# Peptides against a protein of PDB entry 5VVV, part 107

Target 1, 276 residues: chain A of PDB entry 5VVV
Amino acid sequence: FLCGVVEGFYGRPWVMEQRKELFRRLQKWELNTYLYAPKDDYKHRMFWREMYSVEEAEQLMTLISAAREYEIEFIYAISPGLDITFSNPKEVSTLKRKLDQVSQFGCRSFALLFDDIDHNMCAADKEVFSSFAHAQVSITNEIYQYLGEPETFLFCPTEYCGTFCYPNVSQSPYLRTVGEKLLPGIEVLWTGPKVVSKEIPVESIEEVSKIIKRAPVIWDNIHANDYDQKRLFLGPYKGRSTELIPRLKGVLTNPNCEFEANYVAIHTLATWYKSN
Target 2, 276 residues: chain A of PDB entry 5VVV as posed
Amino acid sequence: FLCGVVEGFYGRPWVMEQRKELFRRLQKWELNTYLYAPKDDYKHRMFWREMYSVEEAEQLMTLISAAREYEIEFIYAISPGLDITFSNPKEVSTLKRKLDQVSQFGCRSFALLFDNIDHNMCAADKEVFSSFAHAQVSITNEIYQYLGEPETFLFCPTEYCGTFCYPNVSQSPYLRTVGEKLLPGIEVLWTGPKVVSKEIPVESIEEVSKIIKRAPVIWDNIHANDYDQKRLFLGPYKGRSTELIPRLKGVLTNPNCEFEANYVAIHTLATWYKSN

## One batch from the design tools (peptide; made by RFdiffusion4, then SolubleMPNN)

Design b2_p18_2_s4 (from b2_p18_2, 10 letters changed)
Fold by OpenDDE base, seed 5:
Structure b2_p18_2_s4 (fold): chain B 276 residues (1-276), chain A 18 residues (1-18)
Amino acid sequence: as target 1 above (276 residues)
Amino acid sequence: MKKYEEAKKKEKEAALAD
């Protein structure tokens, strides 16, 4: 069971010292996972093709080593979906080289994120792939196999919540393709019925699990404030029954952008997780 | 860039308001 934090918000990424402090807290609270997915890290998303510099490499190596020191699984995410051409072998090769670099930093766990992108394929991809889901699954499976089938590999679908599913969760052709074609060792990220789910009913997890043919990992936006930086979500982790735990592969909270605001959010997630 | 992030921020805001 993956339990911890995703740094998955828009806005100023956490500094390396905040991330190291997070790992200390995660270990202390018996949480085990950190997903590196800061939307405004240029080399994570907007410039995903760009290799890390020597200085950035040293920082990431130090961060990954710190995660290992605190027994925290460091998952490196990349979000190529803004401008990748899935059918272009050069794009696939560029993605491979980027993940090879991160593998050299000592990273062993990875995520491909296709959240917050347009559902439309380019003309070149439409000639090769039957659907957007087929394109995403193809590259995801190829990357997963290329990396030697790492123990933890995550996929974030473009339809990552109930409200983004067309026509709905149980009938989504996109999620059906993901469930049928995504390799079984790849985990699927999900935010619940909504992007910011006030509640995540058990029945909603049973519904999505059926179509994706696996238990999801919750990307939990309950404490996310990147959409309204005038608000701080200081309340406890709530609106999730502990009956979800046996029905999930994990829960990763995407908390407030303000690192200092997240004590209650993360601590109460840990209490929730240990209550089952 | 800004427009897409702003659109997704609005989708998150809407998803919380509903």
Scores: peptide ipSAE 0.076, ipTM 0.796, DockQ to the pose 0.460
Fold by OpenDDE base, seed 4:
Structure b2_p18_2_s4 (fold): chain B 276 residues (1-276), chain A 18 residues (1-18)
Amino acid sequence: as target 1 above (276 residues)
Amino acid sequence: MKKYEEAKKKEKEAALAD
């Protein structure tokens, strides 16, 4: 069970010292996972093709080593979906080389994120792939296999919540393709019925699990404030029955952008997880 | 880029308003 934090918000990323402090807190609270997915990290999303500099590499190596020191699984995410051509073998090779570099930093767990992108393929991809889901699954499977089938590999679908599913969760051709064709060792990220789910009913998890043919990892935006930085979500982790725990592969909270605001959010997630 | 961030923000805001 993956339980911890995703740094998955828009806005100023956490500094390395905040991330190390997070790992210490995660360990102390018996949480086990950090997903590196800061949307405004240029080499994560906008310039995903660009290799890390020597200085950036040293920072990431240090961060990954710190995660290991605190027994926190460091999952490196990349979000190539803004401008990748899935059918272009050079793009696939570029993605491989980027993940190879991160693997050299000592990272062993990875994520491919296709959230917050247009559902439209380019003309070249339409000639090769039957759908956007087929393109995403193809590259995801290829990368997963190329990396030697790492123990933890995550996929974030473009339809990552109930409200983004067309026509709905159980009938989504996109999620059906993901469920049918994504390799079984790849986990699927999900935010619940909504992008920010006030509640995540058990039935909603059963519905999505059926179509994706696996238990999802919750990317939980309950404490996310990147959409309204005038608000701080200081309340407890709530609206999630402990009955979800046996039906999930994990829960990763995407909390407030303000690192110091997240004590209650993360601590109450840990309490929830241990209260099964 | 800004469009997607703004879209996600609006969707998140809408998702909480309900």
Scores: peptide ipSAE 0.079, ipTM 0.800, DockQ to the pose 0.457
Fold by OpenDDE base, seed 3:
Structure b2_p18_2_s4 (fold): chain B 276 residues (1-276), chain A 18 residues (1-18)
Amino acid sequence: as target 1 above (276 residues)
Amino acid sequence: MKKYEEAKKKEKEAALAD
């Protein structure tokens, strides 16, 4: 069971010292996972093709080593979906080389994120792939196999919550393709009925699990504030029955942008996880 | 980009207004 934090918000990423302090807190609270997915990290999303510099490599190696010291699984995410041509072998090879570099930093766990992108394929991809889901699954499976089938590999769908599913969760052709064609060792990220789910009913997890043919990892935006910086959500982790735990592969909270505001968010997640 | 970020923001705002 993956339990911890995703750094998955828009806005200023956390500094390396905040991330190390996070790992110490995660260990202390018996949480086990950190997903590196800061939207405004330029080499994570906008310039995903660019290799890390020597200085950036040293920072990431130090961060990954710190995660290991605290027994925290460091998952490196990349978000190529803004401008990748899925049918172009050069794009696939560029993605492979980027993940090879991160593997050299000692990273063993990875994520491909296709959240917050347009559903439109380019003309070249339409000639090769029958749908956007087929294109995403193809590259995700190829990368997963290329990396030697890592123990933890995550996929974030473009339809990552109930409200983004067309026509709905159980009838989505996109999620059906993901469920049928994504390799079984790849985990699927999900935010619940909404992007920010007030509640995540058990029935809603049973519905999505049926179509994706696996238990999801919850990307939980309950404490996210990147969309409204006027709100600090300082409330406890709530609206999630502990009956979800046996029906999930994990829960990763995407908390407030302000690192110091997240004590209650992360601590109450840890209490929830241990109450099962 | 902008449309989806705006849609995500609008949905997040709506989800917390309930």
Scores: peptide ipSAE 0.060, ipTM 0.783, DockQ to the pose 0.318
Fold by OpenDDE base, seed 2:
Structure b2_p18_2_s4 (fold): chain B 276 residues (1-276), chain A 18 residues (1-18)
Amino acid sequence: as target 1 above (276 residues)
Amino acid sequence: MKKYEEAKKKEKEAALAD
């Protein structure tokens, strides 16, 4: 069971010292996972093709080593979906080289994120792939196999919550393709009924699990505040029955952008997880 | 609930346009 934090918000990423402090807190609270997915990290998303510099490599190696010291699984995410051409072998090779570099930093767990992108393929991809889901699954499976089938590999769908599913969760052709074609060793991220779900009903997890043919990892935006920088979400982790735990592969909270605001959010997630 | 989802979606949509 993956339980911890995704740094998955828009706005200023956390500094390395904050991330190291997060790992100490995660270990102390018997949480086990950190997903590196800061939207405004240029080499994560906008410039995903760009290799890390020597200085950036040293920082990431130090961060990954710190996660290991605190027994926290460091999952490196990349979000190539803004401008990748899925059918272009050069793009696939560029993605492979980027993940090879991160593997050299001692990273063993990875994620491909296709959240917050247009549902449209370019003309070249439309000639090769039957749908956007087929394109995403193709590259995700290829990368997963290329990396030697790592124990933890995550996929974030473009339809990552109920309100983004067309026409709905149980009838989504996109999620059906993901469920049928994504290799079974790849985990699927899910946000619940909404982008910000006040409640995640058990029935909603059973519905998505059926179509994706696996238990999801929750990307939980309950404490996310990137959409309203004037608001802090200081309340407890709530509106999730403990009956979800046996139906999930994990829960990763995407909390407030302000690192120091997250004590209650993360601590109460840990209490929730240990209460089952 | 709906207001926060709409706000989060709008922020995501804005971040795609910049």
Scores: peptide ipSAE 0.060, ipTM 0.733, DockQ to the pose 0.081

Design b2_p18_3_s1 (from b2_p18_3, 9 letters changed)
Fold by OpenDDE base, seed 3:
Structure b2_p18_3_s1 (fold): chain B 276 residues (1-276), chain A 18 residues (1-18)
Amino acid sequence: as target 1 above (276 residues)
Amino acid sequence: KYEEARERYKKIAREDVE
């Protein structure tokens, strides 16, 4: 069961010292996972093709080493979906080289994210793939296999919540393709019925699990505030029955942008997890 | 594209919590 934090918000990424402090807290609270997915990190999303510099490499190596020191699984995410051409072998090779570099930093767990992108494929991709889901699954499977089928590999669908599913969760052709064609060793991220789900009913998890043919990992935006910087979510982790735990592969909270505001959010997640 | 996607997300997320 993956339980911890995803740094997955829009806004200023946490500094390395904050991330190290996070690892200390995660260990102390018996959580086990950190997903590196800061959207404003240039080489994560906007410039995903760009290799890390020597200086950036040193920072990431140090961060990954720190995660290992605190027995936190460091998952490196990349979001190529804004402008990747799925059918272009050069694009696939570029993605492979980027992930090879991160592997050299000591990273062993990875995520490929297709959240917050347009549903349209370019003309070249339409000639090769039957649908957007087929294109995403193809590259995800290829990357997963290329990396030697790492123990933890996450996929974030474009339809990552109930409200994004057309016509709905159970009838989504996109999610059906993901469920049927995504290799079984790849985990699927999900935010619940909504992008920010006040509640995640057990029935909603059963519904999505059926179509994706696996238990999802919750990317939980309950404490996210990147959409409204005037708000801080200081309340406890709630609206999730502990009955979800046996039905999930994990829960990763995407908390407030302000690192210092997340004590309650992360601590109460830990309490929730240990209560079952 | 990035900015448009960000603003779309922010709009939806704000609506989700209202």
Scores: peptide ipSAE 0.756, ipTM 0.971, DockQ to the pose 0.913
Fold by OpenDDE base, seed 2:
Structure b2_p18_3_s1 (fold): chain B 276 residues (1-276), chain A 18 residues (1-18)
Amino acid sequence: as target 1 above (276 residues)
Amino acid sequence: KYEEARERYKKIAREDVE
């Protein structure tokens, strides 16, 4: 069971010292996972093709080593979906090389994210793939296999919550394709009924689990505040029955952008997790 | 595209919490 934090917000990424402090806290609270997915980290999303510089590499290596020190699984995410051409072998190769570099930093867990992108393929991709989901699954499977089928590999669908599913969760052709064709060893991220879900009912997890043919990992935006600079979410992790735990592969909370504001959010997640 | 996606997300997220 993956339980911890995803740094997955829009806005200024946390600094390395904050991330190390996070790892310390996660260990103390018996959480086990950190997903590196800061949207405003340029080489994660906007410039995903760009290799890390020597200086950036040193920082990431140090960060990954710190995670290991605190027995936190460091999952490196990349979001190529803004402008990748799935059918272009050079694009696939570029993605492979980027992840190879990160592997050299000591990273062993990875995520490929297709959240917050247009649900369209270019003409070239339409000639090769039956649907957007087929294109995403194809590259995800290939990357997963290329990396030697790492123990932890996450996929974030474009339809990552109920409100993004067309026509709905259970009837989504996109999610059906994901469920049927995504290799079984790849985990699927899910955010709940909404982008920010007040509640995540058990039934909603059963519904999505059925179509994706696996228990999801929750990317939980309950404490996310990147969408409203006037708000801080300081309340406890709630609206998630502990009955969800046996029905999930994990929960990763995407909390407030302000690192210092997340004590209650993360601590109460830990309490929730350990209460099962 | 990045900015558009970000703003779309933010709008939806704001609506979700209202």
Scores: peptide ipSAE 0.762, ipTM 0.972, DockQ to the pose 0.934
Fold by OpenDDE base, seed 1:
Structure b2_p18_3_s1 (fold): chain B 276 residues (1-276), chain A 18 residues (1-18)
Amino acid sequence: as target 1 above (276 residues)
Amino acid sequence: KYEEARERYKKIAREDVE
């Protein structure tokens, strides 16, 4: 069971010292996972093709080493979906080289994210792939196999919540393709019925699990505040029955942008997890 | 594209919490 934090918000990324402090807290609270997915890290999303500099490499190596020291699984995410051409072998090779570099930093867990992108494929991709889901699954499977089938590999679908599913969760051709064709060793991220789900009913998890043919990992935006800078979410982790735990592969909370505001959010997640 | 996607996300997220 993956339980911890995803740094997955829009806004100023946390600094390395904050991330190291996070690892200390995660270990102390018996959580085990950190997903590196800061939207405003240029080489994560906007400029995903760009290799890390020597200085950036040193920082990431140090961060990954720190995660290992505190027994936190470090998952490196990349979001190529804004402008990747799936059918172009040069694009695939570029993605492979980028992840090779991160592997050299000591990283062993990875994620490919296709959240917050347009549903349209370019003309070249339409000639090769039957649908957007087919294109995403193809590259994800290829990368997963190329990396030697790491123990932890995550996929974030474009339809990552109930309200994004067309026509709905149980009848989504996109999610059906993901469920049927995504290799079984790859985990699927999900935010619940909504982008920000006040509640995640057990029935909603059973519904999505059926179509994706696996238990999802919750990307939980309950404490996310990147959409409203005037609000801080300081309340406890709630609206999730502990009955969800045996039906999930994990829960990663995407909390407030302000690192210092997240004590209650993370601590109460830990309490929730250990209460089962 | 990045900015447009960000703003679309923010709009939806704000509506979700209303």
Scores: peptide ipSAE 0.765, ipTM 0.972, DockQ to the pose 0.917
Fold by OpenDDE base, seed 5:
Structure b2_p18_3_s1 (fold): chain B 276 residues (1-276), chain A 18 residues (1-18)
Amino acid sequence: as target 1 above (276 residues)
Amino acid sequence: KYEEARERYKKIAREDVE
């Protein structure tokens, strides 16, 4: 069970010292996972093709080493979906090289994220793939296999919540394709019925699990405030029955942008997790 | 594209919590 934090918000990423402090807290609270997915890290999303510089490499290596020190699984995410051409072998090769570099930093767990992108494929991709889901699954499977089928590999679908599913969760051709074609060793991220789900009913997890043919990992935006930084979410992790735990592969909270505001959010997640 | 996607997300997220 993956339980911890995803740094997955829009806004100023946490600094390395904050991330190290996070790892210390995660260990103390018996959480086990950190997903590196800061939207405003240029080489994560906007400039995903660009290799890390020597200086950036040193920082990431240090960060990954720190995660290992605190027995936190460091998952490196990349979000190529804004402008990748799936059918272009050069793009695939570029993605492979980028992840190779990160692998050299000591990273062993990875994620491909296709959240917050247009549902349309370019003309070239339409000639090759039957659907957007087929294109995403193809590259994801290829990358997963290329990396030697790492123990932890995550996929974030474009339809990552109930409200994004067309026509709905149980009948989504996109999610059906993901479920059927995504290799079984790859985990699927999900935010619940909504992008920010006040509640995540058990039935909703059963529904999505059926179509994707696996228990999802919750990307939980309950404490996210990147959409309105005038608000701070300081309350406890709630609206999630502990009955969800055996029905999930994990929960990663995407909390407030302000690192210092997240004590209660993360601590209460830990309490929730350990209460089952 | 990034900014547009970000703003779409923010709009939806705000609506989700209202």
Scores: peptide ipSAE 0.763, ipTM 0.972, DockQ to the pose 0.907

Design b2_p18_3_s2 (from b2_p18_3, 7 letters changed)
Fold by OpenDDE base, seed 5:
Structure b2_p18_3_s2 (fold): chain B 276 residues (1-276), chain A 18 residues (1-18)
Amino acid sequence: as target 1 above (276 residues)
Amino acid sequence: MYEEAREKYKEIARKDFE
């Protein structure tokens, strides 16, 4: 069970010292996972093709080493979906090289994210793939296999919540394709019925699990405030029955942008997790 | 593209919370 934090918000990313402090807290609270997915980290999303510089490499190596020190699984995410051409071998090779570099930093867990992108393929991709889901699954499977089938590999679908599913969760051709064709060793991220789900009913998890043919990992935006910087979400982790735990592969909270505001959010997640 | 995606997300997320 993956339980911890995803740094997945829009806004200023946390600094390395904050991330190290996070790892210490996660260990103390018996959580085990950190997903590196800061939207405004340039080489994660906007400039995903760009290799890390020597200086950036040193920082990431240090960060990954720190995660290991605190027995936190460091998952490196990349979001190429804004402008990748799936059918272009050069794009695939570029993605491989980028992840190879990160592998050299000591990273062993990875994620490909296709959240917050248009649900359309370019002309070239339409000639090669039957659907957007087919294109995403193809590259994801290829990368997963290329990396030697790492123990932890995550996929974030474009339809990552109930309200994004067309026509709905149980009948989504996109999610059906993901479920049927995404290799079984790859985990699927999900935010619940909504992008920000105040409640995540058990039946909603059963529904999505059926179509994707696996238990999802919750990317939980309950404490996310990147959409409204005038608000801080200081309340406890709630609206999730502990009955969800055996039906999930994990829960990663995407909390407030302000690192210092997240004590209650993360601590109460830990309490929730340990209460089952 | 990036800013548009961000703003779309923010709009949806804000509405989801309200």
Scores: peptide ipSAE 0.661, ipTM 0.953, DockQ to the pose 0.911
Fold by OpenDDE base, seed 1:
Structure b2_p18_3_s2 (fold): chain B 276 residues (1-276), chain A 18 residues (1-18)
Amino acid sequence: as target 1 above (276 residues)
Amino acid sequence: MYEEAREKYKEIARKDFE
């Protein structure tokens, strides 16, 4: 069971010292996972093709080493979906080289994210793939196998919540393709019925699990505040029955942008997790 | 494209929270 924090918000990324402090807290509270997915980190999303500089490499190596020291699984995410051409072998090779570099930093867990992108494929991709889901699954499976099938590999679908599913969760051709063709060792991220789900009913998890043919990992936006700079979410982790725990592969909370505001959010997640 | 996607996300997220 993956339980911890995803740094997945829009806004100023946390600094390395904050991330190291996070690892200390996660260990103390018996949580086990950190997903690196800061939207405004340029080489994560906007410039995903660009290799890390010597200085950036040193920082990431140090960070990954720190995670290992505190027994926190460090998952490196990349979001190539804004402008990748799935059918172009050069693009696939570029993605492989980028992840090779991160592997050299000591990283052993990875994620490919296709959230917050348009559903449209370019003309070249339409000639090769039957659908957007087929294109995403193809590259994800290839990368997963190329990396030697790491123990933890995550996939974030473009339809990552109930309201994004067409026509709905149970009948989505996109999610059906993901469920049927995504290799079984790859985990699927999900935010619940909505992008920001005040509640995640057990029934809603059973519904999505059926179509994706696996238990999802919750990317939980309950404490996310990147969409409203006037608010800080300081309340406890709530609206999730502990009956969800045996039906999930994990929960990663995407909390407030302000690192210092997240004590209650993360601590109460830990309490929730340990209560079952 | 990035900025547009960000703003779309924020709009949806705000509505979801309300």
Scores: peptide ipSAE 0.692, ipTM 0.961, DockQ to the pose 0.917
Fold by OpenDDE base, seed 2:
Structure b2_p18_3_s2 (fold): chain B 276 residues (1-276), chain A 18 residues (1-18)
Amino acid sequence: as target 1 above (276 residues)
Amino acid sequence: MYEEAREKYKEIARKDFE
């Protein structure tokens, strides 16, 4: 069960010292996972093709080592979906090389994220793939296999919550394709009924689990505040029955952008997790 | 593209919270 934090917000990424402090806290609270997915980290999303510099590499290596020190699984995410051409082998190779570099930093867990992107394929991709889901699954499977089928590999669908599913969760051709064709060893991220879900009903998890043919990992935006700079979410992790725990592969909370504001959010997640 | 996606997300998220 993956339980911890995803740094997945829009806005200024946390600094390395904050991330290390996070790892310390996670360990203390018996959480086990950190997903590196800061939207505004240029080489994560906007410039996903660009290799890390020597200086950046040193920082990431140090960070990954710190995670290991605190027995926190460091999952490196990349979001190529803004402008990748799925059918272009050069794009695939570029993605492979990027992840190879990160592997050299000591990272062993990875995620491919296709959240918050246009669902339209370019003409070239339409000639090769039957649907957007097929394109995403194809590259995800290929990357997963290329990396030697790491123990933890996450996929974030474009339809990552109920309201993004067309026509709905249970009937989504996109999610059906994901469920049927995504290799079983790849985990699927899910955010709940909404982008910001006040509640995540057990039934909703059962519904999505059925179509994706696996228990999801929750990317939880309950404490996310990147969408409203005037708000801080300081309340407890709530609206999630502990009955969800046996039905999930994990929960990663995407909390407030302000690192210091997240004590209650993360601590109460830990309490929730340990209460099953 | 990135900025547009971000703003779209923010709009949806704000509405979801309300």
Scores: peptide ipSAE 0.682, ipTM 0.960, DockQ to the pose 0.955
Fold by OpenDDE base, seed 3:
Structure b2_p18_3_s2 (fold): chain B 276 residues (1-276), chain A 18 residues (1-18)
Amino acid sequence: as target 1 above (276 residues)
Amino acid sequence: MYEEAREKYKEIARKDFE
C-alpha cells in the first residue's frame, strides 16, 4: 500500500530542504511514499525532453538518497503529454534517455502522467493508434518494459476522475482501453469522482476498479490549494472511509503549496491509514 | 498550452470545492 505525499501542485515547487524534512515526517508517521510531480518544474512537464544539468543531477541524487535514508519510496514522475508525438520513435527514445538519467540518480520507481492535456492526437499519431488511450498505453507499456518492469510504476490517465470520463466511468472507452491494454504491473492514479473530491465513496472506487481492472492509487487533492491562492485547507483528511484501504493500491495526498501548512493534512492521512 | 491547461484545472478545481 503506497501512502504518502505527491508534490503535484501548480506553483513554486518545494525546495530540497523542505522535501528532506517531508521525508523525515513521512517516516515518523509511518508513511512510505513520495511522488515527485511538481507541475512547474520545467524538466518534469514543459521541457520534459531536456536532460538534467550536472547541478540539477547532483540535487536530485541527493534528494533520492535522502528518501532512501528515511525509507521513503521516491517515485519520479514525468509528464510528456503536452507535446509528445507518440508514434515518433525519436520521442520515445528521448523519453527513455531522460528516465535512464534519472535511473542513474538511483531512482527505481517511476510515473508517467497524462493529466491536464488535450485529448487530440496529431495526424501522425492518428495513423498509428486507434485512440488516444491506445497511444498512451503503448508508450507506457514500452517504457515500463524498457526500465525492466520496476516494482512501482504509475500511470496517470487523462480521464483521472469521474467527471472527466465520457460518457461516464463505467462506459468510458478510454478507461476500458487502459484497463484492457495497460500491463497489469502498472498502477493507475485516480482523484475520485472529481478533481477535488470532498468525498470518495466506496462504490465509486469499485466502479473505476472494474473498468481499469485493478485497484487505483488515489491522487488526493482534498488539501490542494494551488487553484485558489486565498485558500488554505487545514482540516483533517476526511470523506474517505477506511473501507477504501483494502480496495486501493495507495493514497498520495497532494497538499497545500505552502509546505509548513501541511502538518494536519499529512498527519491525519497517517492516522486514517493506521486506523484500518 | 501549459498555461491554458493550468487555468482550466484551476477553474474546475475551484468549482469542485464549492
Scores: peptide ipSAE 0.679, ipTM 0.959, DockQ to the pose 0.917; fails the geometry check

